# Ledger of designs, part 66: peptides against a protein of PDB entry 6O8C

Target 1, 262 residues: chain A of PDB entry 6O8C
Amino acid sequence: VGLRYEKISLPKIHPRYDLDGDASMAKAVTGVVCYACRTASTLLLYQELMRKGVRWLVELVKDDYNETVHKKTEVVITLDFCIRNIEKTVKVYEKLMKVNLEAAELGEISDIHTKLLRLSSSQGTIESSLQDISSRLSPGGLLADTWAHQEGTHPRDRNVEKLQVLLNCITEIYYQFKKDKAERRLAYNEEQIHKFDKQKLYYHATKAMSHFSEECVRKYEAFKDKSEEWMRKMLHLRKQLLSLTNQCFDIEEEVSKYQDYT

## One batch from the design tools (peptide; aimed at target 1 I13 R16 Q199)

Design b2_p28_3 (made by RFdiffusion4)
Pose (drawn by RFdiffusion4):
Structure b2_p28_3 (pose): chain A 256 residues (1-92, 99-262), chain P 28 residues (1-28)
Amino acid sequence: VGLRYEKISLPKIHPRYDLDGDASMAKAVTGVVCYACRTASTLLLYQELMRKGVRWLVELVKDDYNETVHKKTEVVITLDFCIRNIEKTVKVVNLEAAELGEISDIHTKLLRLSSSQGTIESSLQDISSRLSPGGLLADTWAHQEGTHPRDRNVEKLQVLLNCITEIYYQFKKDKAERRLAYNEEQIHKFDKQKLYYHATKAMSHFSEECVRKYEAFKDKSEEWMRKMLHLRKQLLSLTNQCFDIEEEVSKYQDYT
Amino acid sequence: EEVPLVTTEEELEEAEEELEELLEEHEE
């Protein structure tokens, strides 16, 4: 979804010299830039937080991986150990009552369990190579896409907002005077130009740098999330597959 | 009177020069 904010544009700046109009205009412009500036700050927060989160979530899946491999090895030293019971040089030269019967069916399941465990390790390694630092789930898009604190985009907007704010404040004073001396009228007319210049620059900067890069980060994250949930579903299927093996071995562990 | 709106830095500098010339003429 991303941040739901309203897109607010600069009002039309009428060219006439009008002290009342210019004051009202400057106030409206300052407001739009504040909204743009404040919104630009929240976009940066959502990115910085998203990054902190992705970093953390990747490490958590590594814990879910380590937890699973810790049981896969924990169970193999039971399969290979209980196979050493019913399938060692102790169990099974002509013989008819030497145990080749209904227990041989369990030895068959335990062979298929030990072998099926083989491809568990093959798939388990494949997800480790995606969770690895260089793998195809590395959060490299996270440090490339979008804006950063080092970009100083908010304070750049803030510098322009200050120019615009100082002018508005002066335009209030001018409106109060109802008439401007000669030189002051001319300076006021120049500041009107300067206000428009700063505002369009701040607005276009907000559009082409903050929002454009934010949306690029937003789409990269939706794409990376699909890869993440896809891997988590696979890792989970491997975890359940182990508990299954633990369950089907904990039955045959108790013999007579 | 009307004040044309500027959009570029060059246009703003030209407008600043014209304003300085006008202030000098006025002082004179």

Design b2_p28_3_s1 (made by RFdiffusion4, then SolubleMPNN; from b2_p28_3, 10 letters changed)
Fold by OpenDDE base, seed 5:
Structure b2_p28_3_s1 (fold): chain B 262 residues (1-262), chain A 28 residues (1-28)
Amino acid sequence: as target 1 above (262 residues)
Amino acid sequence: DEVPLVKTEEELEEAKKKLEEELKKAAE
């Protein structure tokens, strides 16, 4: 005869409640979630401003690129013209040299021609660099700003609104707990309601903090990291463009020294 | 009693600590 051990179901220990403690706890929770709401809003605003900044910077760099390309083109035209003129002069002097005239001047002009050709060869490097920059700035390039639209949080996500709803629920419970505290003792039914509200409070608070952490903070941090990396690259690119521009100016200045011979 | 306004990360940590303490008390 097997002794059927009746599983004595342990009486469900109702969670203990403390009216003073619960009110204080609810107040604290409200404060934390309120902070989360405000912070989420601030983080969203920051990201939106950064997106505007990114777009602005892209346009600025594109303008810089176009200016550099224009300057490079100008220099190429000038240099080519100068080279052609010097080559004509060289031919004339070569003819004169055959009759023993102006031999010393021919040497100087030939040296200038050689220098100009060297300058012309450097244009190939500049062109290659500009092409590289163009490829990086192009759609699908390494410096494309598509990440700014994908990373982070967006107004359409309605994260702030979702948090605000939870905050409202929490705040309502807090106010009830404040009333409960003032009553000092609750009737049985009121006590049960208080206990249920406490559970709801925990649920809402946990949901709020989880949402804040996973959907707001984490995504913001990813956006921030990506933006910093991208910004560094863009600034470096601008520096490269400036360098190329300066090289063009240097070439132009050098060519100007030889204009008297053309 | 006015709901506490948290403005800084430090204040948030303090608020969290306070919350933990209050939760502990409520669980007792």
Scores: peptide ipSAE 0.020, ipTM 0.546, DockQ to the pose 0.026
OpenDDE base, seeds 1, 2, 3, 4: peptide ipSAE 0.019, 0.018, 0.016, 0.022; ipTM 0.486, 0.480, 0.486, 0.538; seed 4 fails the geometry check

Design b2_p28_3_s2 (made by RFdiffusion4, then SolubleMPNN; from b2_p28_3 with T7E E14K E17K E20K L22K H26A E28K)
Fold by OpenDDE base, seed 4:
Formats: sequence, C-alpha cells, structure tokens
Structure b2_p28_3_s2 (fold): chain B 262 residues (1-262), chain A 28 residues (1-28)
Amino acid sequence: as target 1 above (262 residues)
Amino acid sequence: EEVPLVETEEELEKAEKELKEKLEEAEK
C-alpha cells in the first residue's frame, strides 16, 4: 500500500578541479534533484487524493451509521407496537380465564410476550453500540480524520516549489559547467568562479536532498502509516455497523412471526 | 587544488567573499 519511489542519493562529489568530471557530476546531480522534485510532487498529489478519499469514506460511514440508526428506530417502533398489542391480549385472556378458558392459550401468549421483551432488551444493547460508534466518529473521536489535515505534506508547505528553486540553481550551474567543459581550459578568474560554483552546487544539492528526505519523504511515510491504521479501524467499524444492521433485521423477522397475535 | 565542501549558508557566504577577494587580487 502506498506510492513506491526509489531511494536517491547524490553522486560522489570530488573536491578536485576537473572540468569534465564536474560537468558529469553536475549532470548527475541535476538528474537526482529533478527526480526529487517530481517525486515530491507525486507524493503530494497522492496525499491530497488520499485526503479526499478519507473524507469520502467518512461520509460513507456516516451514511451507514444513519441507515443503521434508522433501521433500529423502525424496529423499535414495530416491536413496541407488538408488545403493546400482546399486553392487551394477555389482559383479555387473563380476564377470560376466570370464565374457564384454556390455560394453554394464555401460556403461549405470555411466552411470546417474554420473547418480545427479550428482543426489546437487545435493542438497548444495539443502542449503546451505536452511541459508541457515534462517539468514535465525532469530532475528537478516535476515528476523527484530523490526522489527515495534520500529517504529511501539504500544498501550503511549498516543498515542490522550494525544491524547484534549488533545481533551477543547480541546473544553471550545470549548464555553465557544460560550457566550461567545452572551453577545455579556463583562465584563472573563470577557474575560481567554477570552483565557487561547484561549492554552490554542492550546497544546493545537499539542501535539496535534506529537504526532500526530511520534509517530503519522512512526512509522507508518516501520513501513509497513519492512513493505513485509520483505514483498518474504519473498515472494522463498518463491519460493526453491518453486524448491528443484521441484528435489527433478525429482530424484525422474529417479530413478524408473531403478527398473527397482534 | 581542492574545493572545500560547503554545507551551510554561512560557509557559502564566506566562500563567496573569498572568491571576490581572489578576483580583486588578480586584477592588480
């Protein structure tokens, strides 16, 4: 799970003045930092897409929750109605028993009443479970998506732009080194400038690599890890909701068996 | 003959200053 990227490292930079070597090195550095820029951009895009996905999933789960609550409410109403009807019937039969009605019929109705009350009790458990789920999904809950806004890299960080600036500086030096190489030999002043540019190149390259590793890759990995953990928890919660829904259906089905007595 | 590696902005600024000094000396 997650976007795969290659680990990059800077080529070895030799401290020796060498026009050919410096041009080759500069080319390689340019390539590496260019890859870093592209990778940073891709990682950012991935995270942004994942954030959208997270929001989508939250809404989906909220919908599932609401459907479950609705179903539970429906079943409660039906069950309560059935209980009330059975209770009325029980009262009637109790009065009739005083006039020599069969005790067996009253017993059957009483058993149904007891079963319905048990089902009603199970609804209380479902309610408590739903409340727990609601608390977990609520702001500040264990399944809140606040991490998605905090973890990882964001467009506001301007990491890609920062890397691009460094890349531009490096590229400029690379092109100069290509020219220097073509000259085969530099005058003293140009040689000194070349040496300084090499220092500047190294500085920018090192800065780029550090920024890429610490501000892009590391934060991305943290985001990825958090996302995976959160996703597992959300999937588990969805399974819990499904279980609760199924329990409601089971209760509804059982209540339907007693409709002849209501 | 060796080019010192520069890792900090301060070092780079120093290197730039040294470059300017070398260039000025060469003009004399």
Scores: peptide ipSAE 0.548, ipTM 0.955, DockQ to the pose 0.860
OpenDDE base, seeds 1, 2, 3, 5: peptide ipSAE 0.547, 0.545, 0.548, 0.546; ipTM 0.955, 0.954, 0.955, 0.955

Design b2_p28_3_s3 (made by RFdiffusion4, then SolubleMPNN; from b2_p28_3 with E14K E21K L22K E24K H26A)
Fold by OpenDDE base, seed 1:
Structure b2_p28_3_s3 (fold): chain B 262 residues (1-262), chain A 28 residues (1-28)
Amino acid sequence: as target 1 above (262 residues)
Amino acid sequence: EEVPLVTTEEELEKAEEELEKKLKEAEE
């Protein structure tokens, strides 16, 4: 899970003045920072897509929850109706027993009543579980998606644009170093400019790499870790909802067996 | 001649000032 990218590092920069070496180094640096820009853009896109996915999943799970609640409510109504009917039947049989009817039939109906009451008690546990799930999905709950808006990198951070500016500066120096290399030997003033530009290049490159590592990669990794954890929890919650739904169906099926006695 | 590695903006500014000074001296 997650986007794969290559770990990049700056090439070794030698302090010695060397037109050929400096041009080669500048080319390599340009390549590395260019890769950083592209990678940062890709990482950002991935996160934006994941945020959309997170929102979608939240809505899906909420729908699943509502469906489960609806089913539970239906079962409760059916069960309550069945209990009321059995209670009426029990009362009738109790009256008849006073007039010399066999106690065996009353015993059977009483057993059914006891079973139905047990099923009714289990509904309380299902309700409690649903309430727990609801609390976890609610704003501020343990499975809230607020982290998706806070963690990671965002378009508003302008990280790609910042890196691009640095890349432009580095690229300019690289092209100058290509020209310098072609000259084979520089005049004193041009040599001093070259040396200074080499320092600038190093500064820009270091700044780009630090920005990439700290503001792009690190934040992406944090987002990724949070997303994976949250996703696992959400999937588990969906399984819990399914389990509760199945319990409701099981209760409904059991109640249906007793409808013939009402 | 070794070129010092500049890692900070302050170091870059100092290097720029030194370069400007040398260039001025060469023009005189």
Scores: peptide ipSAE 0.019, ipTM 0.484, DockQ to the pose 0.882
OpenDDE base, seeds 2, 3, 4, 5: peptide ipSAE 0.018, 0.016, 0.019, 0.016; ipTM 0.475, 0.482, 0.482, 0.479; seed 5 fails the geometry check

Design b2_p28_3_s4 (made by RFdiffusion4, then SolubleMPNN; from b2_p28_3 with T7E E17K L22K E24R H26A)
Fold by OpenDDE base, seed 4:
Structure b2_p28_3_s4 (fold): chain B 262 residues (1-262), chain A 28 residues (1-28)
Amino acid sequence: as target 1 above (262 residues)
Amino acid sequence: EEVPLVETEEELEEAEKELEEKLREAEE
């Protein structure tokens, strides 16, 4: 998962004064740094989109949580009502039992009561699990999305703009080298300027590549790795919520079987 | 004559000064 990009490297820069070679080199460097700019932009965009996705997923999971809590609450109410009704019935039958009446029915009702109490006890476990999930989703929890704002590259870093500035400088030199090549031979002063421009080009190119690698690519990879880890945890949490929901449904279904006795 | 590789801003500034010196000498 993530954007695939090609590894880029600067072409070999020969220290020798060569108008043809220098023009070709400058062209290649321009291409590489241009690619770096585009890639940096794409990586930034991807991260921004992912941040939006992360926020969206958090809200989705919160909604799932709330639904589960609601369902749990509904089941608790239903179950408690059923238990209370059964308890009333048990009391009535116990009184009748003193007169040796309806013993078989009392036994059945008592068994139902016991089953309902067991179901009620399971609700406590569900509640505890929900509380745990809530804590994990809370601000500062293990599943907080704070990493999405910290990791990776951000528009405020101005990485693309910085690279673009360097690219502009490199491009200017490239165009000059193209002109120099067309002249075939330069006077002494122009030759010295050309040599300096070559140094300048190398400097800018190196700076661009370093910036790209260290500030764009590396941070992106860190963001990607963190996002994948976080995503796995979130998916697991969603599965837990689903499991809890299903447990609530199972309890509700079981309770429904006993409604005829209430 | 080999063109020295420049990796730092300071080195670039030095290279620029050297260029200026060469240009000045050529005018004399």
Scores: peptide ipSAE 0.537, ipTM 0.951, DockQ to the pose 0.842
OpenDDE base, seeds 1, 2, 3, 5: peptide ipSAE 0.536, 0.533, 0.537, 0.533; ipTM 0.951, 0.950, 0.951, 0.950

Design b2_p28_4 (made by RFdiffusion4)
Pose (drawn by RFdiffusion4):
Structure b2_p28_4 (pose): chain A 256 residues (1-92, 99-262), chain P 28 residues (1-28)
Amino acid sequence: VGLRYEKISLPKIHPRYDLDGDASMAKAVTGVVCYACRTASTLLLYQELMRKGVRWLVELVKDDYNETVHKKTEVVITLDFCIRNIEKTVKVVNLEAAELGEISDIHTKLLRLSSSQGTIESSLQDISSRLSPGGLLADTWAHQEGTHPRDRNVEKLQVLLNCITEIYYQFKKDKAERRLAYNEEQIHKFDKQKLYYHATKAMSHFSEECVRKYEAFKDKSEEWMRKMLHLRKQLLSLTNQCFDIEEEVSKYQDYT
Amino acid sequence: EEEEEREEKIEEELEEFIEEQEKAEEEE
């Protein structure tokens, strides 16, 4: 979804010299830039937080991986150990009552369990190579896409907002005077140009730098999330597959 | 390159705005 904010544009700046109109205009412009500036700050937060989160979530899946491999090895030393019971040089030269019967069916399941465990390790390694630092789930898009604190985009907007704010404040004073001396009238007319210049620069910067890069980060994250849930589903299927093996071995562990 | 193009667009818009002011002063 991303941040739901309203897109607010600069008002039309009428060219006439009008102390009342210019004051009202400057106030409206300052307001729009504040909203743009404040919104630009939250976009940075959502990115910075997203990144702190993706970094953390990747490490958590590594814990779910390590937890699973810890039990896969924990169970193998039971399969290979309980196979050493019913399938060693102890169990099974002509013979008819030497145990080749209904227990041989369990030895069959235990062979298929030990072998099927083989491809568990093959798939388990494949997900480790995606969770690895250089793998195809590495959060490299996270440090490339979008804006950063080092970009200083908020403070850059803030510098322009200050120019605009100082002018508005002066324009209030001018409106209060109802008439401006000669030189002051001219200076006021220049400051009106400066205000428009600063504002359109701040607005276009907000658009082409903050929002554009933010949306690019937003789409990269939706892409990366699909890959993530796809891997988490697979790792989970491997975890359940182990508990199954533990379950089907903990039955045959108790013999007579 | 994109920042330069953006600054050029902003300068063109500012020139047009200043011409509009000049026309407004003449009409006045």

Design b2_p28_4_s1 (made by RFdiffusion4, then SolubleMPNN; from b2_p28_4, 10 letters changed)
Fold by OpenDDE base, seed 4:
Formats: C-alpha cells, sequence, structure tokens
Structure b2_p28_4_s1 (fold): chain B 262 residues (1-262), chain A 28 residues (1-28)
C-alpha cells in the first residue's frame, strides 16, 4: 500500500498574447508545480520511513531466526539424548530376552525407537529450511535490503529543492502577470518582456514536470513495487520461522511423552 | 530532447530581442 497521488498535467499554453489568459494560465501552472513540490516531498518522506521500516523488520526477523535456531538446537539435544537412552534400553532388553524374559515390552520400546528416529529425520528438514532462510537473509541474498538504498529518491538528490527553485521562478512570473493584467495594456517593451516571460514560464514548468515525473514519480513507483514485494516475502519468511518453531515444540512434546517410558 | 528544443527556442527569442534592442539604440 503506497501513497496515492493525483496525476497532474500542465494546462495548455496558448501562444497568443492575452493578459487575462496569461495570468490565469500562470496561476494554474503555479498550482500544478506547487502540487508537484508537495507531492515530491511526501513521496520522499514515505520512502525514508519505509527504509527505516525495512531496517527494523530485518533486525526483527534476524532475532526471530536466532530464537528459532536456539529452540531447534535445544530440541536436537533432547532428542539425541532420548534416542541414546532408548537404544541402551533396547540393548538391555535384548540381553534379557536371551534369558527368557517377556518379549512384549521390547516391541513397544522398539516402536518408540523407530518413532524417535523419524523425528530425528524431520529435524534435518527443519535445519535445511533454516539454512535456506539464513541464505536469503544474508548479504547478497534474495531478501537483502540493498534495494532500499538504491531504489527510489533520496534527500541527497535534492529533488524537492530543485522543484522549489523552479516554483519560485514560476511564481515570480505569475505575480508579474497579475500586475500586467491590472495594467490592462502594456507598452511595446513591456509586452515583449511579457512574451519572453511566458516562454520562460513554459520552460520552467516543463522542466519541473519532467523532473517530477522522471525523477520523483517514476523512481517512487519503482521503490514502491520493490518494497511491496520485499515486504510480502519478509512477512512470509517470518511465518515460516514461526512454523518451524512450532514444529520444534511439537517434536519436544512428543519426545517428552517417550521420556516417561524410559 | 524536448527540453533542449525549448531551450533552443528561448535562446532564439532572446537573440531576437537583443537584436531589436540594438536597432532601437542605433536609432537614438
Amino acid sequence: as target 1 above (262 residues)
Amino acid sequence: SMEEELEKKIEEELEKFKEEEKKEEEKE
């Protein structure tokens, strides 16, 4: 979910000299470029906030990963201990069977041993999954946050400041055109200046809109798209970690049931 | 680019203006 902004375009600029029309046009242009400046600022702010969020989420997921790894390690130790104990018990019962003791208990212990070995095999899958997650979170991995620093617009680009300079130039011309309109008629020299200023206004406006479109909007959209994709993947990864943690708890619970028989 | 074309047009108009100003100064 990104910031919504309205698509803006410059009004049509007529080449005809018209003091009333030119003042109105200049006002409209000023409004459009002003909106572009404000929008560029908000888009930049959004991206900066998202970059902070990205960094925060990376650290959070790393913490979740470490917790899951710790839990997995604990379960592996417990499981291995239980397996070793059951194996010892099996050996004892095998020796006792040679001395004509009841075989019924050996069957149950052997079944438990088989189940524990299956659980141990499932730990291999968990480990593989954790390794995959680790690789994805590593520098250069699929979930690296390098894109957040490369994509989009940055304060160092000074896009807002550049647009503001152009807006100032346009605003000055607009105020002059308001004065020209109030004069109702200009002398020849003032008329020529007005015509020239109209061309300057067009130039500044076009430059502003091009800069806004190409350097602000386009880059923002690219950043937004990448951020959404990355966030979705990170949230999914976090869910995977939770699932792996739950699997570890399930194994631990099952092992605890078998420990009561040993 | 469109920007280059606009800049060129502005420069052309500025040059015309300067030429007209020189002609007026030569008439005084």
Scores: peptide ipSAE 0.017, ipTM 0.420, DockQ to the pose 0.088
OpenDDE base, seeds 1, 2, 3, 5: peptide ipSAE 0.015, 0.015, 0.014, 0.017; ipTM 0.433, 0.426, 0.438, 0.490; seed 5 fails the geometry check

Design b2_p28_4_s2 (made by RFdiffusion4, then SolubleMPNN; from b2_p28_4, 13 letters changed)
Fold by OpenDDE base, seed 5:
Structure b2_p28_4_s2 (fold): chain B 262 residues (1-262), chain A 28 residues (1-28)
Amino acid sequence: as target 1 above (262 residues)
Amino acid sequence: SEAKKLEEEIEKELKKFEEEMKKEEEEE
């Protein structure tokens, strides 16, 4: 998902001297390059907004990670406490069993102990998953946002300004060609100037379009593709964090069922 | 990519323009 822009091309420029045709051509060229300037500006703005969004999302996910780690820590403490209490209870009931008392209760408590130990083992998996997530979010990790600063176009590139300068040159020639058209016939020297200006117009136009395509569009597309891929990965990671959080809540809920025995 | 296509079109038009300019200079 990205900004849609229309494919633009320069009108055909005929070398033949024609005051009416040259004025019309110059007008069309001005329009095309003007569109390129506006498009370049829009593409730049989009990228800058996306960079802000990327930074925001990174911070959000880091916060989510920290909350998940905190919750996991709480659950571990609670679970360990519950396990220790059950172990004490098991020892008491084992002593009672030696005198043939309450054998059925000992079995139940032992089963609870086994279940709690299984829950404790699952915490190791959660920890491993959190460590993996942390590594991916770390500087130089697979989900680092360094690409957002490197890829695409930046205000410091001055692409819009460069295109605007070329547009100004083209526009000036267009206005001159409009005047030339109104004269219907030019003197020899003015005709030669017109021909030279037409060459300049062509040069500026081609330079503008090349710059637009190579430095604006291509880099934007690369940025867009990377941003989409990165965003997908980040959203998936966020879902993983949510899953881990839910697992912690599930463990906490299950432990709460055994509190009567602790 | 759209950028490459545009570049190719620009280069094509540039070559045509240069060739036509050369022909017109020869006709003058």
Scores: peptide ipSAE 0.021, ipTM 0.494, DockQ to the pose 0.346
OpenDDE base, seeds 1, 2, 3, 4: peptide ipSAE 0.014, 0.010, 0.017, 0.018; ipTM 0.432, 0.397, 0.519, 0.524; seeds 2, 3, 4 fail the geometry check

Design b2_p28_4_s3 (made by RFdiffusion4, then SolubleMPNN; from b2_p28_4, 13 letters changed)
Fold by OpenDDE base, seed 3:
Structure b2_p28_4_s3 (fold): chain B 262 residues (1-262), chain A 28 residues (1-28)
Amino acid sequence: as target 1 above (262 residues)
Amino acid sequence: SEREKLEKEIEEKLKKYKEEEKKAEEEE
């Protein structure tokens, strides 16, 4: 009556992996990294367009500066000529005054001379302002555009391409996980491969998101902030140039009133 | 902005991913 003790071997509990969950996760990751790629591309495009705009604006302002300098030079020549002629006239009338002739006329001419000298002094202020503007626009100046080339992201960085490579790796794993899900059960070797691929997917995803945040978003924000500040300063400078130009025209108009005395 | 829209979409998908991951871990 020997009770044969059947050794109940504990069923080898194979580690449960969730094929459905893994496929869903992989799909979500693929979507996220895809959007990162698209965003990186958009941010790059924005920066490239802004760089073109910066170059254009620099040239425009330089042209405005040169025009203002030219106008100022013309006014200075005209004003100096007028002053010299009035001074000659003053000398003549001073001689006549010694003989008690035409004293009233001398007073008027002297007043004109004084006004012209005041206008001449204003030219010095305009010149100083132009020199300041020139210094700001010069290489190494406060309004230099070197930042536009240095800051932000560039096509040469290949950020979008790097992200795309990672996306491709993730997508491949996702498609495999879809197949695995359809099989419902994997053989031992296939299961091990699935587990390894899951780890690879996480690695690629993490790398992609880190790269996106650190090399794309952060640098873009820095570029954006600098560009906005620089643009405001450039627009202000342009307004200053226009003001200086108008001052030159005003002086020219005043000088024209006295040309009849020269 | 187009950027803000895309960033929001990424954030939403990341949130969904984390939720799905948590569910998968709970089922294991």
Scores: peptide ipSAE 0.020, ipTM 0.464, DockQ to the pose 0.046
OpenDDE base, seeds 1, 2, 4, 5: peptide ipSAE 0.013, 0.009, 0.013, 0.016; ipTM 0.419, 0.368, 0.373, 0.447; seed 1 fails the geometry check

Design b2_p28_4_s4 (made by RFdiffusion4, then SolubleMPNN; from b2_p28_4, 10 letters changed)
Fold by OpenDDE base, seed 1:
Structure b2_p28_4_s4 (fold): chain B 262 residues (1-262), chain A 28 residues (1-28)
Amino acid sequence: as target 1 above (262 residues)
Amino acid sequence: SMEEELEKKIEEELKKYEEEEKKAEEEE
């Protein structure tokens, strides 16, 4: 389950020149953008960890697949051997029956042969299922992990760094506004600078929030959604592999019952 | 516009930051 974060919004910026209000506003903006930086970092970390997890799970499922294929192959060999032996026995009894009327034993062996052939037919279904799974796990398959590399945010995007730069600019203005507040009254030129800085603050803050929302949050949510969907499918696939493995064991067990006749 | 000038300054600061990070990574 993805990280929970609080929805953040910028405080209302009033156009009126007010040293106390502007300092308070600047403080609030600094806090919001600081939260955005931290959140962006956390979201990035989560995604990087998930990417590692995805790679790990892919390898695990591939191992499961290979084990299942191996087991299937073993069962096929055993089954084929048993079928060949029973067929030889059937031929011997057919020859004997021409000489001596011992029909009862031949009937039993023939029934076993029929059962073994049915088991052999089921192997075809298992093979088809394994091929389907293999196709889904292939690089171009439905369960490919290419999305994990493409979706979301990456360290190379430098989103945290970009936000940090904006935060630094905002923080600088906040500290100036704190000083301005302490002066209680500014000279005309200083007042004009304050007004310009307020505009800059607004610009930086808006840019930071836009970047956070569009480049961090949105991409994270897309990554999260895809990861959840993919994970569900992978878990289902593992269950399918387990089912196929169990079917192989069941066939092997049934074949073992007939080995006394071969 | 004032916004364009400000954006340019931000980009310049970002570039400086990236250069500093790159230097730090090369020194490790």
Scores: peptide ipSAE 0.019, ipTM 0.457, DockQ to the pose 0.023
OpenDDE base, seeds 2, 3, 4, 5: peptide ipSAE 0.013, 0.018, 0.015, 0.016; ipTM 0.393, 0.454, 0.421, 0.424; seed 4 fails the geometry check

Design b2_p28_5 (made by RFdiffusion4)
Pose (drawn by RFdiffusion4):
Structure b2_p28_5 (pose): chain A 256 residues (1-92, 99-262), chain P 28 residues (1-28)
Amino acid sequence: VGLRYEKISLPKIHPRYDLDGDASMAKAVTGVVCYACRTASTLLLYQELMRKGVRWLVELVKDDYNETVHKKTEVVITLDFCIRNIEKTVKVVNLEAAELGEISDIHTKLLRLSSSQGTIESSLQDISSRLSPGGLLADTWAHQEGTHPRDRNVEKLQVLLNCITEIYYQFKKDKAERRLAYNEEQIHKFDKQKLYYHATKAMSHFSEECVRKYEAFKDKSEEWMRKMLHLRKQLLSLTNQCFDIEEEVSKYQDYT
Amino acid sequence: EQEEELEEMREEGSEEFKEWLEEYEEEQ
């Protein structure tokens, strides 16, 4: 979804010299830039938080991986150990009652369990190579896409907002005077140009640098999330597959 | 000084600012 904010544009700046109109105009412009500035700051937060989260979520899946491999090895030393019971040089030269019967069916399941465990390790390694630092789930898009604190985009907007704010404040004073001396009138007319210049620069900066990069980060995250849930589903299927093996071995562990 | 600053704003200004500045000068 991303941040739901309203897209607010600069009002039309009428060219006539009008102290009342210019004051009202400057106030409206300052307001739009504040909204743009404040919104630009939240966009940066959502990115910085998203990055802290992706980093953390990756490490958590690594814990879910390590937890699974810890049990896969924990169970193998039971399969290979209980196979050493019913399938060693102790169990099974002509013989008819030497145990080749209904227990041989369990030895068959235990062989298929030990072998099927083989491809578990093959798939388990494949997900480790995606969770690895250089793998195809590395959060490299996270540090490339979008804006950063080092970009200083908020403070850059803030510098322009200050120019615009100082002018508005002066335009209030001018409106109060109802008439401006000669030189002051001219200075006021120039500041009106400066105000429009600063505002359009701040607005276009907000659009082409903050929002454009934010959306690019937003789409990269959606794409990376699909990969993530796809891997988590696979790792989970490998975890359940182990508990299954533990379950089907903990039955045959108790013999007579 | 204001002429130099206006030249700078014309060079660095957006197309919208340039259009607006023409209208502003005509109105004046």

